# Ledger of designs, part 117: peptides against a protein of PDB entry 5H65

Target 1, 294 residues: chain A of PDB entry 5H65
Amino acid sequence: QYLERTPLCAILKQKAPQQYRIRAKLRSYKPRRLFQSVKLHCPKCHLLQEVPHEGDLDIIFQDGATKTPDVKLQNTSLYDSKIWTTKNQKGRKVAVHFVKNNGILPLSNECLLLIEGGTLSEICKLSNKFNSVIPVRSGHEDLELLDLSAPFLIQGTIHHYGCKQCSSLRSIQNLNSLVDKTSWIPSSVAEALGIVPLQYVFVMTFTLDDGTGVLEAYLMDSDKFFQIPASEVLMDDDLQKSVDMIMDMFCPPGIKIDAYPWLECFIKSYNVTNGTDNQICYQIFDTTVAEDVI

## One batch from the design tools (peptide; made by RFdiffusion4, then SolubleMPNN)

Design b2_p13_8_s4 (from b2_p13_8, 9 letters changed)
Fold by OpenDDE base, seed 1:
Structure b2_p13_8_s4 (fold): chain B 294 residues (1-294), chain A 13 residues (1-13)
Amino acid sequence: as target 1 above (294 residues)
Amino acid sequence: SDELLQEYMESLL
């Protein structure tokens, strides 16, 4: 809905909660580095988490690769299994399970691979070659998801994560509940396996100045503000450059604030209680800046 | 197809 523009000086005097339309200059923002602004957010418990680094994933998959696939769990009605032995690395066993649709192997571009014993590099290469990859391990009676600290699903360059707190993991055979075993929609896979999927979000703090006052506003957004998905930005140099260009446009380095462009956005105020202290905070919402770049 | 996959996996692993 339409809101009249309100100066920051007036907003700073008002009680929360309220919604405002503002026109202000971006004096500064934090964090300055894009990779530090991308987080994982649980839609259920609302916990913010760091995106695991490559080094963290390497450790997880390396540990998983030390375990030998259980022969008893190979070649079920759900999947066909193939085992490879590495020529080096002491003959490490890698199992790839090809998930079938109604007993039939799908085309490679529609196939879900369950990988047991793969390294991060191997898994990523396979995810680029095939449609979808799930890292798994041998459980007692069935294959299980390897670790929620790692992606539960990898599709191309996108890593899908689940919330450890909110998820109640189910065995791989629960993928049988999916009617269509060719599209492998992340949300459907997550539901079948009892996973609450995490959402990639941009998390930033903007210092806004309209000449009447200065206000700090919080930004938590997945794809609307920049019109760039937070889920893809870390793995795409062009998208990173685009975000950097947008931020540089609104907050150019080495230039006085008087020359900064005006940013139009919506902010909402809310109360935060810290002990006996009551503070009013502000959050940016329903705002797209990409249109201003045109 | 299986042979091609085998060759690919052998090159990968």
Scores: peptide ipSAE 0.035, ipTM 0.720, DockQ to the pose 0.011
Fold by OpenDDE base, seed 5:
Structure b2_p13_8_s4 (fold): chain B 294 residues (1-294), chain A 13 residues (1-13)
Amino acid sequence: as target 1 above (294 residues)
Amino acid sequence: SDELLQEYMESLL
């Protein structure tokens, strides 16, 4: 989409909704802390949620570890089961179910593990070795997802979450519907289990100034703006440094705004009604951070 | 699971 560049002073006088191409300086942004800008977004109900903290997950998995794996649910056509008793920590029973592809156990890098009774630390260690891990519990007739407040799928350092409001969970045997039981695509796993997957998004407010006017624009983006996935940034120090570097480039601390680089982006205006007050708001869209123009 | 996996799990848990 080609749009002519419009000065902010002109935009501020126009009715919504409209789309604009702008060139402006990033006067300031919120939140300042990167981890505060990463949220989970539901594509169906559009609710924004906080990414669960380690402490939250620890509680969930501790609760799950109080339940004993049901022997009747072990060793099905879908998976082979192994049980361990911890030497310490009150002798917890941990069940790991290795999902088979057409009756054959795949290699570790292609294998999906279902885990009962594992701690967060144990699950994370397993996810680093194996392709995919799903925290589960013993249901009445089948294994079930442990809790949507925890990841439904962990792949390496990436935690995949589902929407509690929009999901209608199905039992683990529904993974049989997947023809390919080696790749374990998160969306396919979610679909099989009745999960609406949440999307990691950067959520930020930019104050933009082009010398003719100042406006605030909302950013909600998964991977386009920074060319860095929001899903990976929280667990990767290098990616965090990259985002911080980008923000420091456009909004350098201790320097006057006159020396800031120009940011080119697309914004769309929209109407918001708060009681009797009508307000025009702005959102950044379809924008990748370009090279700075000094 | 193979013996190596067993050893790994025992070391992990």
Scores: peptide ipSAE 0.033, ipTM 0.723, DockQ to the pose 0.011
Fold by OpenDDE base, seed 4:
Structure b2_p13_8_s4 (fold): chain B 294 residues (1-294), chain A 13 residues (1-13)
Amino acid sequence: as target 1 above (294 residues)
Amino acid sequence: SDELLQEYMESLL
């Protein structure tokens, strides 16, 4: 739908909800650090969560590594199991379960590994080699997902997380419901295991100024605004640089706002009630930042 | 091969 450009001064006087097309300068934005702007969002309960840090994951996997794999759960129709003993002083047992496709082991790049007792470092190395890894533990009747505080699926450098509030976990044997056991699509894996997958999103607040008024607009976007996936940016230095360059272009440090480029975007207004106080807020939507700025 | 996997895992763990 076509929207005419509306000056901010006019928007600020109107009731919500409405949609607008605007042209404004990015006076400032928060947070300033990219890693602080990347969050996990549940599409079902809409809770925003922090992306776990390596230190958090280390603790989870260290705890998991204290438990010995159950021999009774090894070598099923779904997977072949191998066990290694670490050479460290603890001599912990690590089980790797190779998921089969119709009784046949797939190629390494198509094979899903279930890892039991691995450290973060070991899991990451395996993920780089075999692409898809699920951290698991021995349950009473079957292998189970280790912990929703950790990734339920690691593919290369991408960590896929699930919502603790909305997920109802099922055992690993439910992966049998997947007809194709080679692609390991995160959403399919999540569905099979009863997981509501979280979405990586950029979360920022933009202060916009078109010379007629100043407006704060909220940005929550996964891959459209920057044309860069939020799911990949934290693990890719080049993507981080790209986002930083874009932000520096629109909001250059040490330069007067008069020299800033114009940003064209869509914003929607909505009402937020805090007690008796009604506040109008604004959110950026359906907007892609172009490299060619006017 | 199983041998390559074994070697890799031994180096990893």
Scores: peptide ipSAE 0.032, ipTM 0.711, DockQ to the pose 0.011
Fold by OpenDDE base, seed 2:
Structure b2_p13_8_s4 (fold): chain B 294 residues (1-294), chain A 13 residues (1-13)
Amino acid sequence: as target 1 above (294 residues)
Amino acid sequence: SDELLQEYMESLL
């Protein structure tokens, strides 16, 4: 839908909900640090969550590593199992289950590993070699996902998370429902296991100024605004630099706002109830920053 | 092979 450009002063006087096209300068933004702006969002319950830190994952996997793999759950029609005993003082057992495609082990670059008892470091090393890794534990009758506080799927450097609130976990054997056991699409894996996947999103607050008024707008975007996936940015230094450059371009330090470039974007207004008070808030939507400005 | 996998896993674990 085509929208005419509306000055901020006019927008600030109007009732919500409405959609606007604006041209404004980015006076300031929060948070300033990129790692603080990346969140996990549930598309179903809309809960925002922090991306777990390495330390958090270490604890989860360390706890999982204290559990002994159940021999009865090894070597099924779905997967072949190998067990290793670590050489460290604890001598913990690590089980790796190689998921088969129609009874045949796929190539390493297409193989899904189910890891039981691995540390974060070990799992990450394996995920670099093998296409996909799922941390699991021995359940009563089948392997089960280890913990939704940890990734349900690791592909390379990408950690895929699920919503604890919305997910109804199913056992690993439900992966049998997948016809293609080589590509391991995260959404398909999630569906098979009863997981509602979380989406990586940039969450930021922009203070916009067009000379007629000042407006705070909320940005929640996964990959459109920066044309950079939020799911990849935390693990890629070049992508981080790109985002930083974009933000520095729109909001350069030490320079007067009059010299800032103009940002064209769409915003929508909406009502928020805060106790007895009705507040109008604004959200950026369907906006991509111009590449020519970069 | 199982041997290659074992060697690899032993290097990781």
Scores: peptide ipSAE 0.034, ipTM 0.717, DockQ to the pose 0.010

## One batch from the design tools (peptide; made by RFdiffusion4, then SolubleMPNN)

Design b2_p14_3_s1 (from b2_p14_3, 4 letters changed)
Fold by OpenDDE base, seed 1:
Structure b2_p14_3_s1 (fold): chain B 294 residues (1-294), chain A 14 residues (1-14)
Amino acid sequence: as target 1 above (294 residues)
Amino acid sequence: MKRPYYPVEPYVPF
């Protein structure tokens, strides 16, 4: 259905929840840095989490590397195992388990690697070659996911994370439930391992001004608003530049707001209770950047 | 003036 444009001054006087079509200028936005705008969102518990930094992952994998791979868990029907002893680092043991499809080792581009004892650098190198890597550790009876604070699956440059609160981890042998062990779809892997996958989202606050009033509208979106996946933007310089270009177009630095472009979008109001205080908040929805902008 | 935002018209129950 079509919504008529409503001035912000009128919206600010109305009760929530309601939906509006507005025409306004982007006075400002938060956060200013793109990397701060990308979060991990759980679709089940709705918690927002920070995307781990490289330094955080280094620590996790270093800690994992202190554990020696269990020989008893090598070379199962599910995977073939290879072990390396590093020349340095006190002879660190690294085990790579190549997951087989029906007992046969698939091609490298279709092969899932399970890695224990590997560093972030080593894991990333392997992910670039084999396209799918799961960091694991030796459990009591089976290999297990290393840590949900780290990616449960790395594919190329994309890190897939799981929700600690909502996941009930299962051992690696549960990958046997996957009939096709070549495609390694993240959601399928997550399901097999009892993981609730987190979603990359852009999280921003837009200050909108139409000359009649000013309001802040929340943006939480994975790929529709910018038409750029939040899951890829942090690892792709060109995508980052595109987002920056879009934001600079909407809110050009060094220029007065009078010269800013008019933007049309949808916002919805909703009630938020903070203790005894009730406030109305706003969220952008069903809005995308114009195709002719990029 | 360029219009960089396009609303994707949703179903509106109002």
Scores: peptide ipSAE 0.024, ipTM 0.577, DockQ to the pose 0.026; fails the geometry check
Fold by OpenDDE base, seed 3:
Structure b2_p14_3_s1 (fold): chain B 294 residues (1-294), chain A 14 residues (1-14)
Amino acid sequence: as target 1 above (294 residues)
Amino acid sequence: MKRPYYPVEPYVPF
């Protein structure tokens, strides 16, 4: 793809849709706080959602913990079940189902756990020890995913979410369709359970200035722009630091824009209609942070 | 939030 540089003043006069190569400074960006820029995106219906916070998850798992595991659904060909009763006055029941591979329990680092009645803290502890965790509940005839408002799969510190609009949930026994029951690839798990997985994305608005004009460009990207996965950044201090350093380099705080670096990127224009309001918007595309910056 | 325009690969350096 060959595009000549176009000044922002010229772009602002043109109809959409078009593609442009620009050279500009990043005057400002929003949101300023990194955690606010990370969203969940559905590749099918294109809805953007907030990443659930711990408080939200606590409520979901606390509610799930009030439900008693059904003894009839324990110890199937797919999984071996262990039940614990907590040492509190209420005697909460916690069920952990260890998914087998061809009838054999895998090693802990390859094992998928299905958890009923676990708290967020307990689930997180287990996800650090075992390969994967799925929060579940007892359905009428089978275990079912607990709630799509919570992760359908937890692997270490990574929470995998599904789209409520696009997913048609299937019962846990559908995991039998997976040939490999040790790797637990999120997309494969999602497919087996009828889930459309959501993608973590960085969502930002860049205010670009080339001296001829000012333009706001939308950024939505999972891992290519920063070369840092949006799925990992919220739980990794080093990755957060890296993104902050990159943004501080592009848009240094406390100094004048004259000292900002010149940046080259691609932007696309497109039409947006909100009721009677028709406007042209811009989105950054096919752009990555230079390797020498990382 | 704006209605996104979805790009096509490949990416180039920023």
Scores: peptide ipSAE 0.013, ipTM 0.477, DockQ to the pose 0.033
Fold by OpenDDE base, seed 2:
Structure b2_p14_3_s1 (fold): chain B 294 residues (1-294), chain A 14 residues (1-14)
Amino acid sequence: as target 1 above (294 residues)
Amino acid sequence: MKRPYYPVEPYVPF
């Protein structure tokens, strides 16, 4: 859909919702720190959550490690189980369940591990080796996901999270519904376990200025705006540098705004109710960083 | 932080 360019001063006078094409400079943006801009978004309830810090995960996994794996839940048709007792740490028991594909153990790079009692460090090590790991605990009748506050699936360095509000957790045996037990697609795993997966998103506020007016517009995007996945950026120094470079190009530090590049983008207005007050907000949409810029 | 509107897929370079 073609939209004519509209000056910000005109936009600021109009009611929402509407869509606009604008040409403006990025006067400033928030947050300034990249890691603060990466959030988890639920596609169902639309809540935004912080990406858990390592310290938070440590606590969760330490708590999980205090629970003893139930012997009755070991070695099912779905998985083969191995138990380790740590020499130190009060003889902590760690159970690793190797998920089978049609009764056969797949290769390590295709094997899903279910881990009980592992520390964050141990889980990460296993994830790096086996690619796919699910932290679990012994339930009453079956293994269960450990905690939705922790990743439901860890693949390499990527942590996949689920929405606590929207998920209706099902037991691990529901992984049997997956025909292919080698690829371990996060969405498929989530569906099998009754999890609504959260999406990594960039969340930023852009202050746009076209000389006629100033407008704040939100950016919420997973991988299209920067053409960089929000899910990967926190774990990749090069991607972080790329985002920083892009933002520095749009809003160069120490330089007057007159020298800033002009940016064309789409924004949409929408109404937000805060108590009795109605406010019009703006969000960037259908916009990606130009290829000639990056 | 105010709650953003749900995102749409970008199609236009800027």
Scores: peptide ipSAE 0.011, ipTM 0.493, DockQ to the pose 0.038
Fold by OpenDDE base, seed 5:
Structure b2_p14_3_s1 (fold): chain B 294 residues (1-294), chain A 14 residues (1-14)
Amino acid sequence: as target 1 above (294 residues)
Amino acid sequence: MKRPYYPVEPYVPF
């Protein structure tokens, strides 16, 4: 859809909701640190959550490791089980369940592992080798997801999280509903287990200035704006450098705003009520960083 | 800043 360019001074006088095309400079942005701008968003309840820290995950997996795997739940039609005892003085038991496809063990790169009693470090090592890992625990009648505060699925370096508020967890045997037990698409796994998957999003506030006016625009985007997945950026130094370079190009440090580049952008206005006060807010949409910037 | 996961060498079967 074609939108004519509208100056910020005109936009600031109009009622919401409306869509605009603007040309403005990025005077400033927040948060300044990239790791603070990456959040988890629920598509159902729309809550924003922090990405769990490594220390938080360590605690969850340590707590899970205090429970001994139930022998009655090993070696089902869905998976083959192996048990290891750690060499440390505590003799922690770790169960790894290899999910089968039609009764056959897939190749390592296609095999889903269910891990019980593993530490974060151990799980990460397994995910690097087998790609797909689900942290689980022994339930009363079946294996269950360990905890929605931890990833429900780890693929390589990507941690997939579920919404505690919106999910209604189902037992591991529900993975039988998946016809293809080799691809392990996160959304399919989530659906089978009753999980509402959270989405990684960049969350930033841009202060935009076109010389006629100044407004703050909210950015909430998963992979379109930067052409970089929010789900991968925290674990990849090169992707982080790319985002930093983009932001430095938009808002060069130590340079006056007169020399800043002009940015073409789409923004939409919307109403927010705070008690008796009605405020108009703005959000960036359908905007991608140009190829000459990337 | 990359979020590091410490590659501590724990006992792992793989």
Scores: peptide ipSAE 0.012, ipTM 0.481, DockQ to the pose 0.111

Design b2_p14_3_s2 (from b2_p14_3, 6 letters changed)
Fold by OpenDDE base, seed 5:
Structure b2_p14_3_s2 (fold): chain B 294 residues (1-294), chain A 14 residues (1-14)
Amino acid sequence: as target 1 above (294 residues)
Amino acid sequence: MKRPYFAVEPYVPF
């Protein structure tokens, strides 16, 4: 469907919901810090959550490490277990369970590790050597996911989180339902364990100005707008620099707005009710940062 | 319907 360009002054007078094509300058945006713009979104309850900080994860894993692995849950048909004691003053017990595929241990790049008593640092080191890591604890009858406040799955530098509100956790033995125990697709793991996976999203507010009017447009996007996955950006300095460069091009610091580039994008209007007040809001949609065509 | 978010004037390389 073709949309004609509509000036902001005309849009501001119209009722919602509607879709528009606009040409405008990015006067400003919020938040200014990239780490503040990356959130976790639940597709079921639609709540936005903060990405846990490293310090928060350290606390969770430290608490988990106070629990001794249950010897009765070691070496099942699903996994082979190895336990060692750390050389620190506390003599912390760490258990690593190597998940088997049809009774055979996969290659390291295809293997899923279940870890009890590991620190964040140790878990991250292991995730770099093995395909996938799940932090777990000893339950009453089986291993269980440690805590949904921590990642349920770590693959390399990617942390996969689940919704605490919407998930109904199932025990680790439910991984047996997966026919292929080598690929460890996050959605499949989540389904097997009763987890509603959260989606990484960029959340920003753009103040757009076309000289006829000014409006704020909301951006909530996972990987299409910047052509950069929100799930990877916080752990990759180069991706962070790329986003910063894009935003600096749209809204260059130290330059007057009259010299800013004119940008084309799509926005949609929608109604929001705050008590007795009806407000029209705007959201960017179906828009991707253009590639260099030089 | 999908369109790129791009500069039309002046041209800014991304």
Scores: peptide ipSAE 0.020, ipTM 0.543, DockQ to the pose 0.025; fails the geometry check
Fold by OpenDDE base, seed 1:
Structure b2_p14_3_s2 (fold): chain B 294 residues (1-294), chain A 14 residues (1-14)
Amino acid sequence: as target 1 above (294 residues)
Amino acid sequence: MKRPYFAVEPYVPF
């Protein structure tokens, strides 16, 4: 679809909802820090959440480690269990359950580990070696997911989170519903366990100025705008540098706006009601960072 | 449909 370029002054006078093509300069943007722009979004209830910090996870896993694994829940048809007693921390017990595929233990890179009583450090070490790790706890009759405030699945450096509001957790034995117990696709794991997975998203506000007017446009995007996954950016310095470079290009620090590059993108307007006040807001949509082609 | 670009003018090399 083709949209004609519309000046901001004209857009600001129009009713919502509408779609526009604009040419403007990025006067400023918020948040300024990349880590503040990465959020977790529920596709079902649309709630936005902060990505937990390492310190938050430490607390959750420390709390989980205060509970002793139930011996009755070890070594089922689904998994083989091994227990360690730590030499420190008053003999903390850690259980690792190795999920079997049709009764056979898969290769390490294809094996899902269920960890009970592990610290964040221990979990991360295991995820680096075995790829897929789920933090769990002993329930009444089965292992259960530890806490939706922590990742329900850790794969390498990627933390997968679930929505507390929308999820209806099921016990670990529901992983039996998965025919292939080697690939451990996050969405499949989530479905089996009754989890609504959260999506990593970039959330930013762009102040756009074309000389005729100024408006703020909202950006919510997972991987299309920057062509960089929001799910990976926090754990990859090179990806962070790439995003920073892009933003510095659009909004060069220490330079007057007159020298800023012109940017062409698409925005849509929408109505927001706050009590008795009606406001028109704007959002960037269907736009990807790209260079002009020669 | 070709995806719209957040194009930069003048050209800025990456």
Scores: peptide ipSAE 0.021, ipTM 0.538, DockQ to the pose 0.024
Fold by OpenDDE base, seed 2:
Structure b2_p14_3_s2 (fold): chain B 294 residues (1-294), chain A 14 residues (1-14)
Amino acid sequence: as target 1 above (294 residues)
Amino acid sequence: MKRPYFAVEPYVPF
């Protein structure tokens, strides 16, 4: 449906909820650092979480590496197990379980590895060589996901996380429910393991100014606004540069706002209740950074 | 309805 352009001064006087098309300049935005703008969002409980830092993951995997793999859980119908003892780390045992497809080991590029006792470095190395990696631990009767504070699935440089609040974890043998044990679609893996997958999102606040008024608009978007996946941007320098370039074009540093580009986008208003106070907030929606055809 | 976020004035290619 077509929305007529509405000046910010008019919008600021209206009740929520409503949708608007606006033409405004991006006076400023926050956070300024890209890594601070990327969050994990639960589609079920809608909580936002920080993306774990490497240091956080190191601790989790280091702790996991102190646990000895249970010999009784090795070599099942689902997976073949190999165990290594490290030479220089007090004989740390690392188990790698190669998930089979109908009793047959897939090709390396299609194989899911379950890693028990691996460090972050080791896990990352394996994830770069194999299709998929799941950090696991020995449970009482089966392998289990190591920790939802760490990725439940690693595919190359992509870390897939699950919501601690909304997930009801099931043991690794539930991967048997997957007919195709070669593609390892994150959503399918999550479903099998009782995980509610988190979604990477850009979270920013834009201060918009059209000369008639100023308002702050919230941006929460996974891949539509920038046409860049939030799930990939933290691990790709080129994508980071692209986002930075876009933001620099919209809000050029060291330049007066009169020289800023006029931008068109959609915003929606909504009510937020803080105790007795009702506040109207705004969110960008159905808006994509458009590339010029040259 | 999806709409582009674009500069109208001054023109900035992106």
Scores: peptide ipSAE 0.020, ipTM 0.535, DockQ to the pose 0.025
Fold by OpenDDE base, seed 4:
Formats: sequence, structure tokens, C-alpha cells
Structure b2_p14_3_s2 (fold): chain B 294 residues (1-294), chain A 14 residues (1-14)
Amino acid sequence: as target 1 above (294 residues)
Amino acid sequence: MKRPYFAVEPYVPF
């Protein structure tokens, strides 16, 4: 739909909901730190969650490592199991289950590992080598996902999380429903295990100024706005640098707003009710960072 | 010289 450009002063006087095309400068944005802007979003219940810190994951995996793998759950038709005993003071047992495809072990880069008793460091090392790792624990009758507070799937440097509220976890043997046991698509794994996957999103507030007015617009986007996946940015220094550079171009530090570039975007207004107070809020949509030549 | 901007979808020129 075509939208005519509307000045901010006019928008600020109108009722919601409505969609607008605007041309404005980015006066400021928050949060300033990129890691604070990356969140996890549930597509079903719409809950926003913080991305767990490494310290949080360490605790979860350390706790999981206190439990001994159940020998009865090893070496099924779905997976072959190997156990290592660490040489630490407690003799920690680590079980790695190699998921088979039609009874045959896939190549390492296509093989899904189920890990019991692994530390975050060990799990990350395995994920870098095998590209797909699920932290698990021994249940009563089958292996189960360790904890939805931790990733349900780690692929390389990407941590895939599930929604605790919306997920109804199923046992690991449900991976048998997957015809292709080599690609390990996160959504397919999630579906098999009864997980509603969370989505990485950039969550930011932009203060936009066109000289006629100022408004704050909310940004929630996974990969379209920056053309950089929110799911990868936290683990990639180059991507982080790219986002920082983009924001510095739009909102240059140490210079006056008169020198800021003009930006064009779509915003939509919506009503938010907080008790007795009604507020009109704005959200950026259908907008991508672009460059042209002057 | 390259000028950064936000582009709307579909693309609408300034």
C-alpha cells in the first residue's frame, strides 16, 4: 500500500491505529549497547526474554553434570552411545549419543549429538565440530531435553531456545519422526520435541525528529532491518561491528543533528492501555537499512 | 558518495 509522507507533527495529533511513511533523522536510540538490544521472542505467546548469559548456562550445565547417565538408555535404534569419565576429582561421566540415520552414523558435519553431563565449554567444542548438539538428560524411560532455560539445539555458534510457557516437551525418541536425520533443521527438531522455538530479535527504541516533531518508534526485527540476523550477531564480532557502524552512520556521535542523514521508514501507531492510561505508541515496520549514492 | 538511509518495502524513492 502506498503511504504519503506525513510530518511527525501531524502524526502526533492523530488517533491510533494508523500507518505512516515518514522522513526523519535518528536523534537517538536505546539501548546503546548492542547486546542489550538482542532478545528472544515467542511467536506464540509473544513473551520477550533475555538471552541467557554464559554464566547462566554454566550453572545449568554444571547442575546437569551432577546426574549420571542411565545405562539403560544407551545404544538405541536411534543413537549410538559413548561414555567418558573425566579425570576430575568427582569423576564426572559424560555421555555422547550419536544419532543415526536409518541405522547408519552420518558424517560428522551431519551428525546430531545428544550430550549428557557436558559443560558449556565441552558442548560448544562439540557443536563447532559436529554442528548440531542437543543437551539432554536421562529421564525415566528415555532421554529428555535437559532444560529449556538452556538451548535445546546448538549449531555451531548459534543457540536455539524454546519457550517454557508454550512448549510441551516430548522425549528424544520422537526424533524418529524426522525422515531426514542429517540436516537437523531447528524448526523440525523443535516440532519433534514439542518445542515452540524462540526467535532472536533486535529490540530498540528510536527517537525520530523531522524538525516538526519528535516521536519514539519501537523496533522489533529479526533479520530484515539491519540485514543481519539477530540470532548470529552476539557470536560474531564482525556482525556486531557492522551494526555499530550502521548506527553510527545514522546517529553519529559527537556531531550536531543538523549533520545527521535523513531517513525514510514506515511506522505504525497503536494503542497501549496501562490501567486507566491510554497511550499511543509507534513501531517501525517494513523498513530496511539501505544506501544510495549522492 | 554513499548516503545511508532507511528504505521502506516496497522501495519508495525520496
Scores: peptide ipSAE 0.022, ipTM 0.521, DockQ to the pose 0.026

